Peptides against a protein of PDB entry 7RZF. Designs and how they scored, part 220

Target 1, 358 residues: chain A of PDB entry 7RZF
Amino acid sequence: PFQEEHLKQLYKIVPIKDIRNLYVTFPIPDLQKYYKSNPGHYLGHLIGHEGPGSLLSELKSKGWVNTLVGGQKEGARGFMFFIINVDLTEEGLLHVEDIILHMFQYIQKLRAEGPQEWVFQECKDLNAVAFRFKDKERPRGYTSKIAGILHYYPLEEVLTAEYLLEEFRPDLIEMVLDKLRPENVRVAIVSKSFEGKTDRTEEWYGTQYKQEAIPDEVIKKWQNADLNGKFKLPTKNEFIPTNFEILPLEKEATPYPALIKDTAMSKLWFKQDDKFFLPKACLNFEFFSPFAYVDPLHCNMAYLYLELLKDSLNEYAYAAELAGLSYDLQNTIYGMYLSVKGYNDKQPILLKKIIEKM
Target 2, 358 residues: chain A of PDB entry 7RZF as posed
Amino acid sequence: PFQEEHLKQLYKIVPIKDIRNLYVTFPIPDLQKYYKSNPGHYLGHLIGHEGPGSLLSELKSKGWVNTLVGGQKEGARGFMFFIINVDLTEEGLLHVEDIILHMFQYIQKLRAEGPQEWVFQELKDLNAVAFRFKDKERPRGYTSKIAGILHYYPLEEVLTAEYLLEEFRPDLIEMVLDKLRPENVRVAIVSKSFEGKTDRTEEWYGTQYKQEAIPDEVIKKWQNADLNGKFKLPTKNEFIPTNFEILPLEKEATPYPALIKDTAMSKLWFKQDDKFFLPKANLNFEFFSPFAYVDPLHSNMAYLYLELLKDSLNEYAYAAELAGLSYDLQNTIYGMYLSVKGYNDKQPILLKKIIEKM

## One batch from the design tools (peptide; made by RFdiffusion4, then SolubleMPNN)

Design b2_p22_3_s1 (from b2_p22_3, 12 letters changed)
Fold by OpenDDE base, seed 3:
Structure b2_p22_3_s1 (fold): chain B 358 residues (1-358), chain A 22 residues (1-22)
Amino acid sequence: as target 1 above (358 residues)
Amino acid sequence: SVVRIILDIIRNPDVKGGIVRK
């Protein structure tokens, strides 16, 4: 649907709010009919990944980007967009060309590695978990949503179609990747720094903007994006739950935590869930140290220790979060607090990793 | 309008991928 004249364009947009955003957009075919394979979700998962070797990790390391989102979005009839959106730092606003170069380097890495069935399987498993344990939506909103999607999906699949992946289609992944090229790019930069530098006004909202052609030299630089050795595919997510068994309520279950272990060095309290009946747990640990708050030096050392510990755990944080696990680490006046929450199945794995870093 | 599409994208970034850590 986009003619060549609409490609390789840069839009400089003045926001109302003080925001700095970059939108790198690619026209792609309508992928709605491929919902069972959802190649755009596969690519969005990888491009939007936050783990080591990810696009975001590298752009954050340079101080250019705070957040990154990648995925498909509906366009007009008969086409979609693939979008990479980043929140820019002030420094990142000066390095937009280089940021986009890194995006194309990551995309080139995805081409070089080819479609990975295990990544598809992880997406499938994550979506299955999300579907199984989704909260109840408001009836009116849900009905309107379902009504809106009935023309896209068979009636028997309409409730599941947004979540259930069924078909690994490497050909479709490659097809979408082939559209993620510099010659097919449309760039929008949103910043107040463009105030007074625009020459057009959008008709609907009065948004001020400037449209420019991206120089052929810049397009060529992006076309020649080499493999960047800093980019790697994510490792397998070991935190994805597979066991959802809910144990029966114990006959002696108390409405309050019961002391189940008492030693000179530890006390353990346990309360079984008697209300929600979810395959989830909350593990809370309080560590006591007489040195934690004895003086300002020790207090600062305890703080620094936790900051370093958190930093050392960053490699797991995103994968855990994707899998519905979270952790929290806090300083207390008595020492340290650790919380691990989410699906119980893989909590021991996350807890072990935390302990190994301590 | 090409610009409208971009603006609509900007206003409604219903793009899936990455966890926005608050």
Scores: peptide ipSAE 0.028, ipTM 0.711, DockQ to the pose 0.513; fails the geometry check
Fold by OpenDDE base, seed 4:
Structure b2_p22_3_s1 (fold): chain B 358 residues (1-358), chain A 22 residues (1-22)
Amino acid sequence: as target 1 above (358 residues)
Amino acid sequence: SVVRIILDIIRNPDVKGGIVRK
């Protein structure tokens, strides 16, 4: 267990690679026994969310952070860490205190809203999908992984324990959230900008670092983190598949796409999956416009249109990706290309959202 | 060592949370 002397510490670390990272870490109890409820995953899902009103969305809007990951990590025996890790911009490196303030504001928002059963259900459903359709792992790697996790889970549950959520435990969510406090924080900043400014060397790898106590005034600032009105819980993910029915292969199924509709305005090609037998589809749309590339002005307008369209769809991108859906929009010399891929069940919803923004 | 834990975190960012965009 970390003693008080190990808390409220700042580590400035010199990397070998030219990277800028911030690690905000919190000692938490060992949550392994709670794998059926996995409160750390619930919090990681929300803190690591990339949608509108998320922590990352705000930090990106300020130009301080590129990526954010939140979640639990194994520590030593008897405790874990909750970690919020961000990739810092050059500007973000100058605003670490404010970044962490925003983290605590988001955490405070989570406290104010309380545990949400629907969010747990989404996590459960997403994990179930991931488990059901996980790629074939390499046997050697898989066996080694299973052998490792046998130390943590009953044999009968070892294959599913990492994925299956069974119990909504708001009490455990609150318990973990109560550990995510400034008085319990350990901060590491990784940047080459600390080169020549360190006074310690790590014994195992020779990593240069400086350790400093976080000033009490800064801790107090974070403790007084108010509710930031920019932070909101995510909306329900409408893209999570629920129907996984695979239609029987048609008797006349061709190995190549067949033209199934031919009109003056549209041609439709269809190929049924005869290889993978997954509840997935790939929808490809090619739009032809005689005006797309007639001159440099129209070309630039077409480009700008797609950039604006992509920007307008960004609110759905993360939710779609979580649900195993993706889309792609590209300019072509003849017009525009749209692709929608992933689980077929909610593709019409995503497609509708795209079309509504067009 | 407290430093080792941080370094281990940095080296093995297998933090299960959010989309690890590979």
Scores: peptide ipSAE 0.029, ipTM 0.702, DockQ to the pose 0.466; fails the geometry check
Fold by OpenDDE base, seed 2:
Structure b2_p22_3_s1 (fold): chain B 358 residues (1-358), chain A 22 residues (1-22)
Amino acid sequence: as target 1 above (358 residues)
Amino acid sequence: SVVRIILDIIRNPDVKGGIVRK
């Protein structure tokens, strides 16, 4: 376990690659025994969320952060880490204290809202989908992985334990949240800007770094993190598939798309999957407009329209991606192309959202 | 060492949470 002397530390690290990263880490108890509830995954899902009102959304809006990842990681014997990792912009490197303040504001929001059973259920459902449709691993890699995890799980559960959530444990979520405090923080900033400003060298790889105690004043600022009204829990993910039925192949199924609708305003082609047998579909739409490419002004207007449309759909993009749905929008010389791909069950919902924004 | 643990975290970011956009 980390002693008090190992907490409230700032590490300035010189990377080999030209990268700017912030690692905010918290020592936490070993959560392996709680794999059925996986409170660290619950918190990682929320802290790492990319939707409206998320930590990442706010940090991006300020131009400080490009990407954010949150979750648990294996530590040494008897403990783990909870880590919030962000990719810093040049501006973000100047605002690390404020970035961490926002992290604690979001964590404070999670404390204020308390554990949400519906969020746990979404995590459970997403993991079930991931398990059901996981790619086939190579036997050698898979056996080695299984052999490794046999140390942590009962033999009867070893195949499912990493994916299947079974128990909502709000007490364990709160327990982990109680470890995500400024007094328990370890901060690492990775930037080439620290070159020539370090006083230590790591013994194994020769990494140059400086270690500093975080000032008590800064710790107090983080401890006094208020509720930032910009932070909100995510809305329910409406794109999570629940129906995985594979329809039987039609007797007259053609190896090529068949024209199934022909009107003055639309043509529709359909091809049933005869190869993959997955509960997935690809919807492709080509929209034709006589004005799309008539002159440079109209081309620019069509481009601007599409960019605005994409921007208006950003609120759904992350939730759709989590649920195994994707969309693509492109300008064409004839108008617009739309593609919707992924699990077929909730594609109509995503398509409706797109159409409503058009 | 405590530093090694941080460096190991940096080098092997197997953090399970959020979509790691490659």
Scores: peptide ipSAE 0.026, ipTM 0.682, DockQ to the pose 0.481
Fold by OpenDDE base, seed 5:
Structure b2_p22_3_s1 (fold): chain B 358 residues (1-358), chain A 22 residues (1-22)
Amino acid sequence: as target 1 above (358 residues)
Amino acid sequence: SVVRIILDIIRNPDVKGGIVRK
């Protein structure tokens, strides 16, 4: 375990590549034995969430961060780390203290709300979907992976242990959350801006770095992180599929799309899946407008309309993606193209959301 | 050892949470 002397440290690291990253790390107990509840995954799901009221949403709105990842990682034997990693903008590099303050404000929000069983259930359901529809791995790679994880899981569970959540353990969630405190923090900033400002060299790779103690005043500032009203728990993900029924192949199924509806205003083509047998669908819509490409003004208006529409749909994008749904909106010379892809069960919900914003 | 762990984390971010958009 890290001793107190190794905590509250800041590492300024010079990368080889032109990257700007912040790593906020917390030593945590070894959670491997709790794989059935996976409290680190629960916290990683929330801290790494990208929806409205998320940590990333707020940090992105300030122009400080591009991406955020949160979760547990193996450390040395007998302990793990919880890590929050962000890709920093140039401006974000100047606001690292404030970024970390926002992280602690979000963590404080999680403490205030307490463990949510519905969030655990969503994680469980998402993992179940991911497991059920996992792509076939190459046998050699898969065997090697399984051999590696046999050290961590019972043989009977080794195939499922990485995906299947079984037990809601609010006590373990709180235990991990109690380790996510400023007094337990280790910060690493990776930037070329530290070139020539380092005093140490790592022995294995020759990486240049500087180590500094985080000032007590900064630690205290983070300890006093209040509730930021911008942070909210995610809403329930309405896009998570629950029905995976595959309809039987129709006797008259054609190898190509068949015209099943022909009206003055619409044509509909349908092709049943005869190859993959997945509970997935691709919905493609082409909208035709005589005004779409009539002149440069109309073209620009159509473009602006789609940009605004895309922006208005951002609130659903992450939740849909988590649930294995995607959408695409494009301008065409004839009007607009819309595509909705993924698990078919909740596609109507996503489609309705899109239509409501149009 | 402590620095190595950080560097290993930086090099191999096996962190689960958030969608790493490729």
Scores: peptide ipSAE 0.027, ipTM 0.702, DockQ to the pose 0.491

Design b2_p22_3_s2 (from b2_p22_3, 15 letters changed)
Fold by OpenDDE base, seed 2:
Structure b2_p22_3_s2 (fold): chain B 358 residues (1-358), chain A 22 residues (1-22)
Amino acid sequence: as target 1 above (358 residues)
Amino acid sequence: SVVREILSLIENPDVKGGIVRK
């Protein structure tokens, strides 16, 4: 158990690599016994979310953070850590206190909204997809992994324990949220800017660092984190596949794309998958416009249009990625190229969203 | 040490919680 003396500490660490990272860490109870509900994964999903109203979206909008990861990590025996890790910009390095304030504002929003069963269901569904399509690990690596997992899970559940969410436990979510408080925080800032400003050396790696107590005033500021109206729970992810049916190979399946529609305004080619047998599809669209490349002005307008379109679709990008969908938009000499890839079930939904923004 | 824990995090960012953009 972390003693109180190890809490409310700030570590300034000099990296070997030119990196700027912030680690906000909270000691939490060992949650391994709660693998069926996995409250740490629930919180990591929300805190690490990249959609509109997310913590990352706000921190990016201020130019302070590039990336954010949130989740639980194994600690020493009898405890875990909940960690929020961000990649800092140069400007973000100057605003660490404010970044952490925003973290606590988001956590306060999660407390105010309470545990959401629909979010748990999304986590469950996403994990089910990940489990179903988990790449076959090499037998030796898989055996070693299973042997490690057997220390923690019943033999019958070892294969599913990492992925199978079965129990919605709002009480455990609240319990973990109660540990995500300023009085329970450890902060580490990793930056070369601390070179020559450190007073300690880590014994094993020779890493230079400084340890400081976080001022009580700063802790109080974080404790008094208000509800920031910019933070919102994510919307439901409509892109999560539910149908994984693989259609049988047609008897007349061609090894190359066959022209299945030919009209004055459109041509459609189709090729069935004869190799991978996955519930995935690749949709490729080439749009032709006589105006796209007629002159430099039209080229620039077409470029600007595409950038605006991409920006307007950014709200769906993360949700699509989580669901194993991707899209790509490119300018061509003839107009525009659109690609939609991933699980076939919800591709029509993503395609509709793209078309609605065009 | 806490610093070693953090260093281990830097080297092994296997934080299962968000899309670890590799």
Scores: peptide ipSAE 0.144, ipTM 0.747, DockQ to the pose 0.453
Fold by OpenDDE base, seed 1:
Structure b2_p22_3_s2 (fold): chain B 358 residues (1-358), chain A 22 residues (1-22)
Amino acid sequence: as target 1 above (358 residues)
Amino acid sequence: SVVREILSLIENPDVKGGIVRK
């Protein structure tokens, strides 16, 4: 067990690279035996979520954080860590206490809402998709990884154990949430701004750092984290594919795109996949407007329009990406380019969302 | 040990939960 002396500690670390990072870490029990329910993954999914009402969304809105990652990491024998890592802005570096307060407010929201079976089901479905379509890893890396996994999983489950969620265990989710408390926190701030303000050197790397106890008043502030009404659970991810049917190759399939529609207002080219045989598609749209590049004013307006459109689509971007969908929007000299890529099943939904924002 | 753990985290962010945009 981490002794109390190792908890509630702040580490100020001088990096070699010009980086600003915050690591909020919590010692947790070894969850390896619970791989079928993987409560740490459930929590990492929610804490690391990037959608509306997420922790990251709020921290970005304040200009304090660029990126956020949350999840479990292997630790010493018999222990793991739950880690929330953020990339700090220069302003965020000045607001670390408030950032961590928001983390605890979000965690408190998760406690108040309780474990959600539908969220677990989404994690299960996402993992199943990732497993089913996992690219062939390089043989050496795959073999070494499997060898490591064999120590933790039955042979019959080794191939699936990392991906298959089978059991919804709300009790284990609550157990892990109970470890995500200020009294169990270890904080590390990585910034060059601590240069010349450190008093210790790490033995192996020569890294300069300072270790401080987190003041009891700060711990109490975090312990008293209220429910912040800005934090919400994510909405259901409508982009998760469920149909993976691969249509048979048509007899008339050409090795190149064929013109299948030719009208005064549109041309449509189609190429069936004859190589990969994946339930994926790539939709590319080029929109032409005689006004898009007629003069500098129209060009700037078209640029601004696209930036606003991209901003309006940010609410879907993360959910789409999680589901293996992506989109791209670009200005062209003739107008606008739109691309939608990934699993074909839910592409029409994403496309509809894009068109509704246009 | 802690600093080494953190340094290891910086070098190998194998933290699951966000889209690791590589």
Scores: peptide ipSAE 0.156, ipTM 0.762, DockQ to the pose 0.470
Fold by OpenDDE base, seed 3:
Structure b2_p22_3_s2 (fold): chain B 358 residues (1-358), chain A 22 residues (1-22)
Amino acid sequence: as target 1 above (358 residues)
Amino acid sequence: SVVREILSLIENPDVKGGIVRK
């Protein structure tokens, strides 16, 4: 058990690499026995979400954070950590207290909304997809991993235990949320800006650091974190595939793309997958405009148009990526290029969203 | 050591949650 004396501590760490990171860590109970419900994964999914109304979206909007990761990590025997890690901007390094305040505001939002079964179901579905299409691990690594997992899981569940969510346990989600409090926090800031301002050296790596208590006033500020109206739960992920049917190879399937539609305004080529037999597709669109590259002004306008289009699609990008869909938009000499890749089932939905923003 | 734990986190960011856009 973490002793109270080790809580509410701030570590200022000098990295070897030029990195700026914030680690906000909470000791939590060992959740290994709750692998079927995995409340830490549920919370990591929400806290680490990148969609509109997410913690990251707000911290990015302020220019303080580039990336955010949230989740559980194994600790020593009998406890785990819940960690929120962010990549800090130079400006964010000056606003660490406020960044952490926003973290507690988001956590408070999660408490206020309570556990959502639909979010659990999305996590379950995403994990099921990841399991179903898991690449073959290297035999040695896989064997070593299984051997480690056998200490925690029944033999019959060892292959699935990391992926299969079976039980919605709102009580366990609330229990973990109750541990994500300012009184239980450990903060680490990693930055070269602390060079020459440290008083301790880590014995194993020679890393220079300073440890200090977080002021009670700061803890109280975080304890009094109000609901921030900018924070919202994510919307349902409409891109999660449910149909994994692989269509039979057509008798007339060509080894190269065949022209299946030819009109004055469009040509369509199609090639069926004859190699991988996955429920995936690659949609590639080239758009031609006589104005795209006629002069520097039009070229710059085409560039700005695509940047604005990409920005307008950011709300879908993360949800699509979670669901194993991706898109790419590029300027070409002739106009623009669009690519949509991933599971074929929900590609029409993503494509429609892209077209509606064009 | 807390610092060692953090250094280990920096080296192995296997924290499950969020897609690191490369």
Scores: peptide ipSAE 0.169, ipTM 0.767, DockQ to the pose 0.472
Fold by OpenDDE base, seed 4:
Structure b2_p22_3_s2 (fold): chain B 358 residues (1-358), chain A 22 residues (1-22)
Amino acid sequence: as target 1 above (358 residues)
Amino acid sequence: SVVREILSLIENPDVKGGIVRK
């Protein structure tokens, strides 16, 4: 167990690579026995969320953070870490205290809202999808992974234990949230800006670092983190597939796309999957406009239109990605290209959202 | 060492909980 003397510490670390990272780490109990409820995954899903009202959305809006990852990591025997890791901008490196304040404000929001069974259900469904369609790993890597997992899980559950969520345990979620407090924090900042400002060297890698106590005033500031009204729980992910039916191959299935609709305004080509047999589709739309590239003004307007459209769709991008959906929008010399890819079940929902923003 | 743990995180970003964009 981490002794109190190791808490509320700031580490300034000099990287070899030109990276700027912040690690906010909390010692938590060993959650391995709770793999069926996986409260750390629930919290990692919310803290690591990228949608509107998320922690990342706010930190990006300020220009301080590029990426955010939240989740549990295995520690030594008998404890784990919950880690929030962010990629810092140059400006973000100057605002680390405020970034961490926002982390605690988001955590406080999670406490205020309490555990949500629907969020757990989404995590369960996403994990089930990921398990069902897990790519064939290389046999050697797979065997080594299984051998490692056998130390933690019953043999019968080894294949599923990483993905199976069976039990909603709000009590365990609250227990982990109670560990995500400023008094239980360890902070590490990784930046070349600390070069020549360190006083210690790590024994194994020769990494230069400085260790400092976090001032009590800063800890108190984080302890008094208010409810920031910008933070909201995510909305329900409408894109999570539930139907995985694969339609039988048509008797006259062509190896190439067939023209199935030909009108004055539209041509539709269709090819059934004859190779992968996945409940996935690729929808590709080419829009032709004689006005799209007539002159530089129209070109710029078409570009700006697409940028605005992309920006307006950004609210759905993360939820779609989580659900195994993607979209692409591109300007073409003839107009616009739209692609929607992934699980076919909820593609119409995503397509509708795109069209509504057009 | 905390620094070693962090370095290990930098080298092996497989944090179970976020979309590991492979």
Scores: peptide ipSAE 0.172, ipTM 0.757, DockQ to the pose 0.396; fails the geometry check

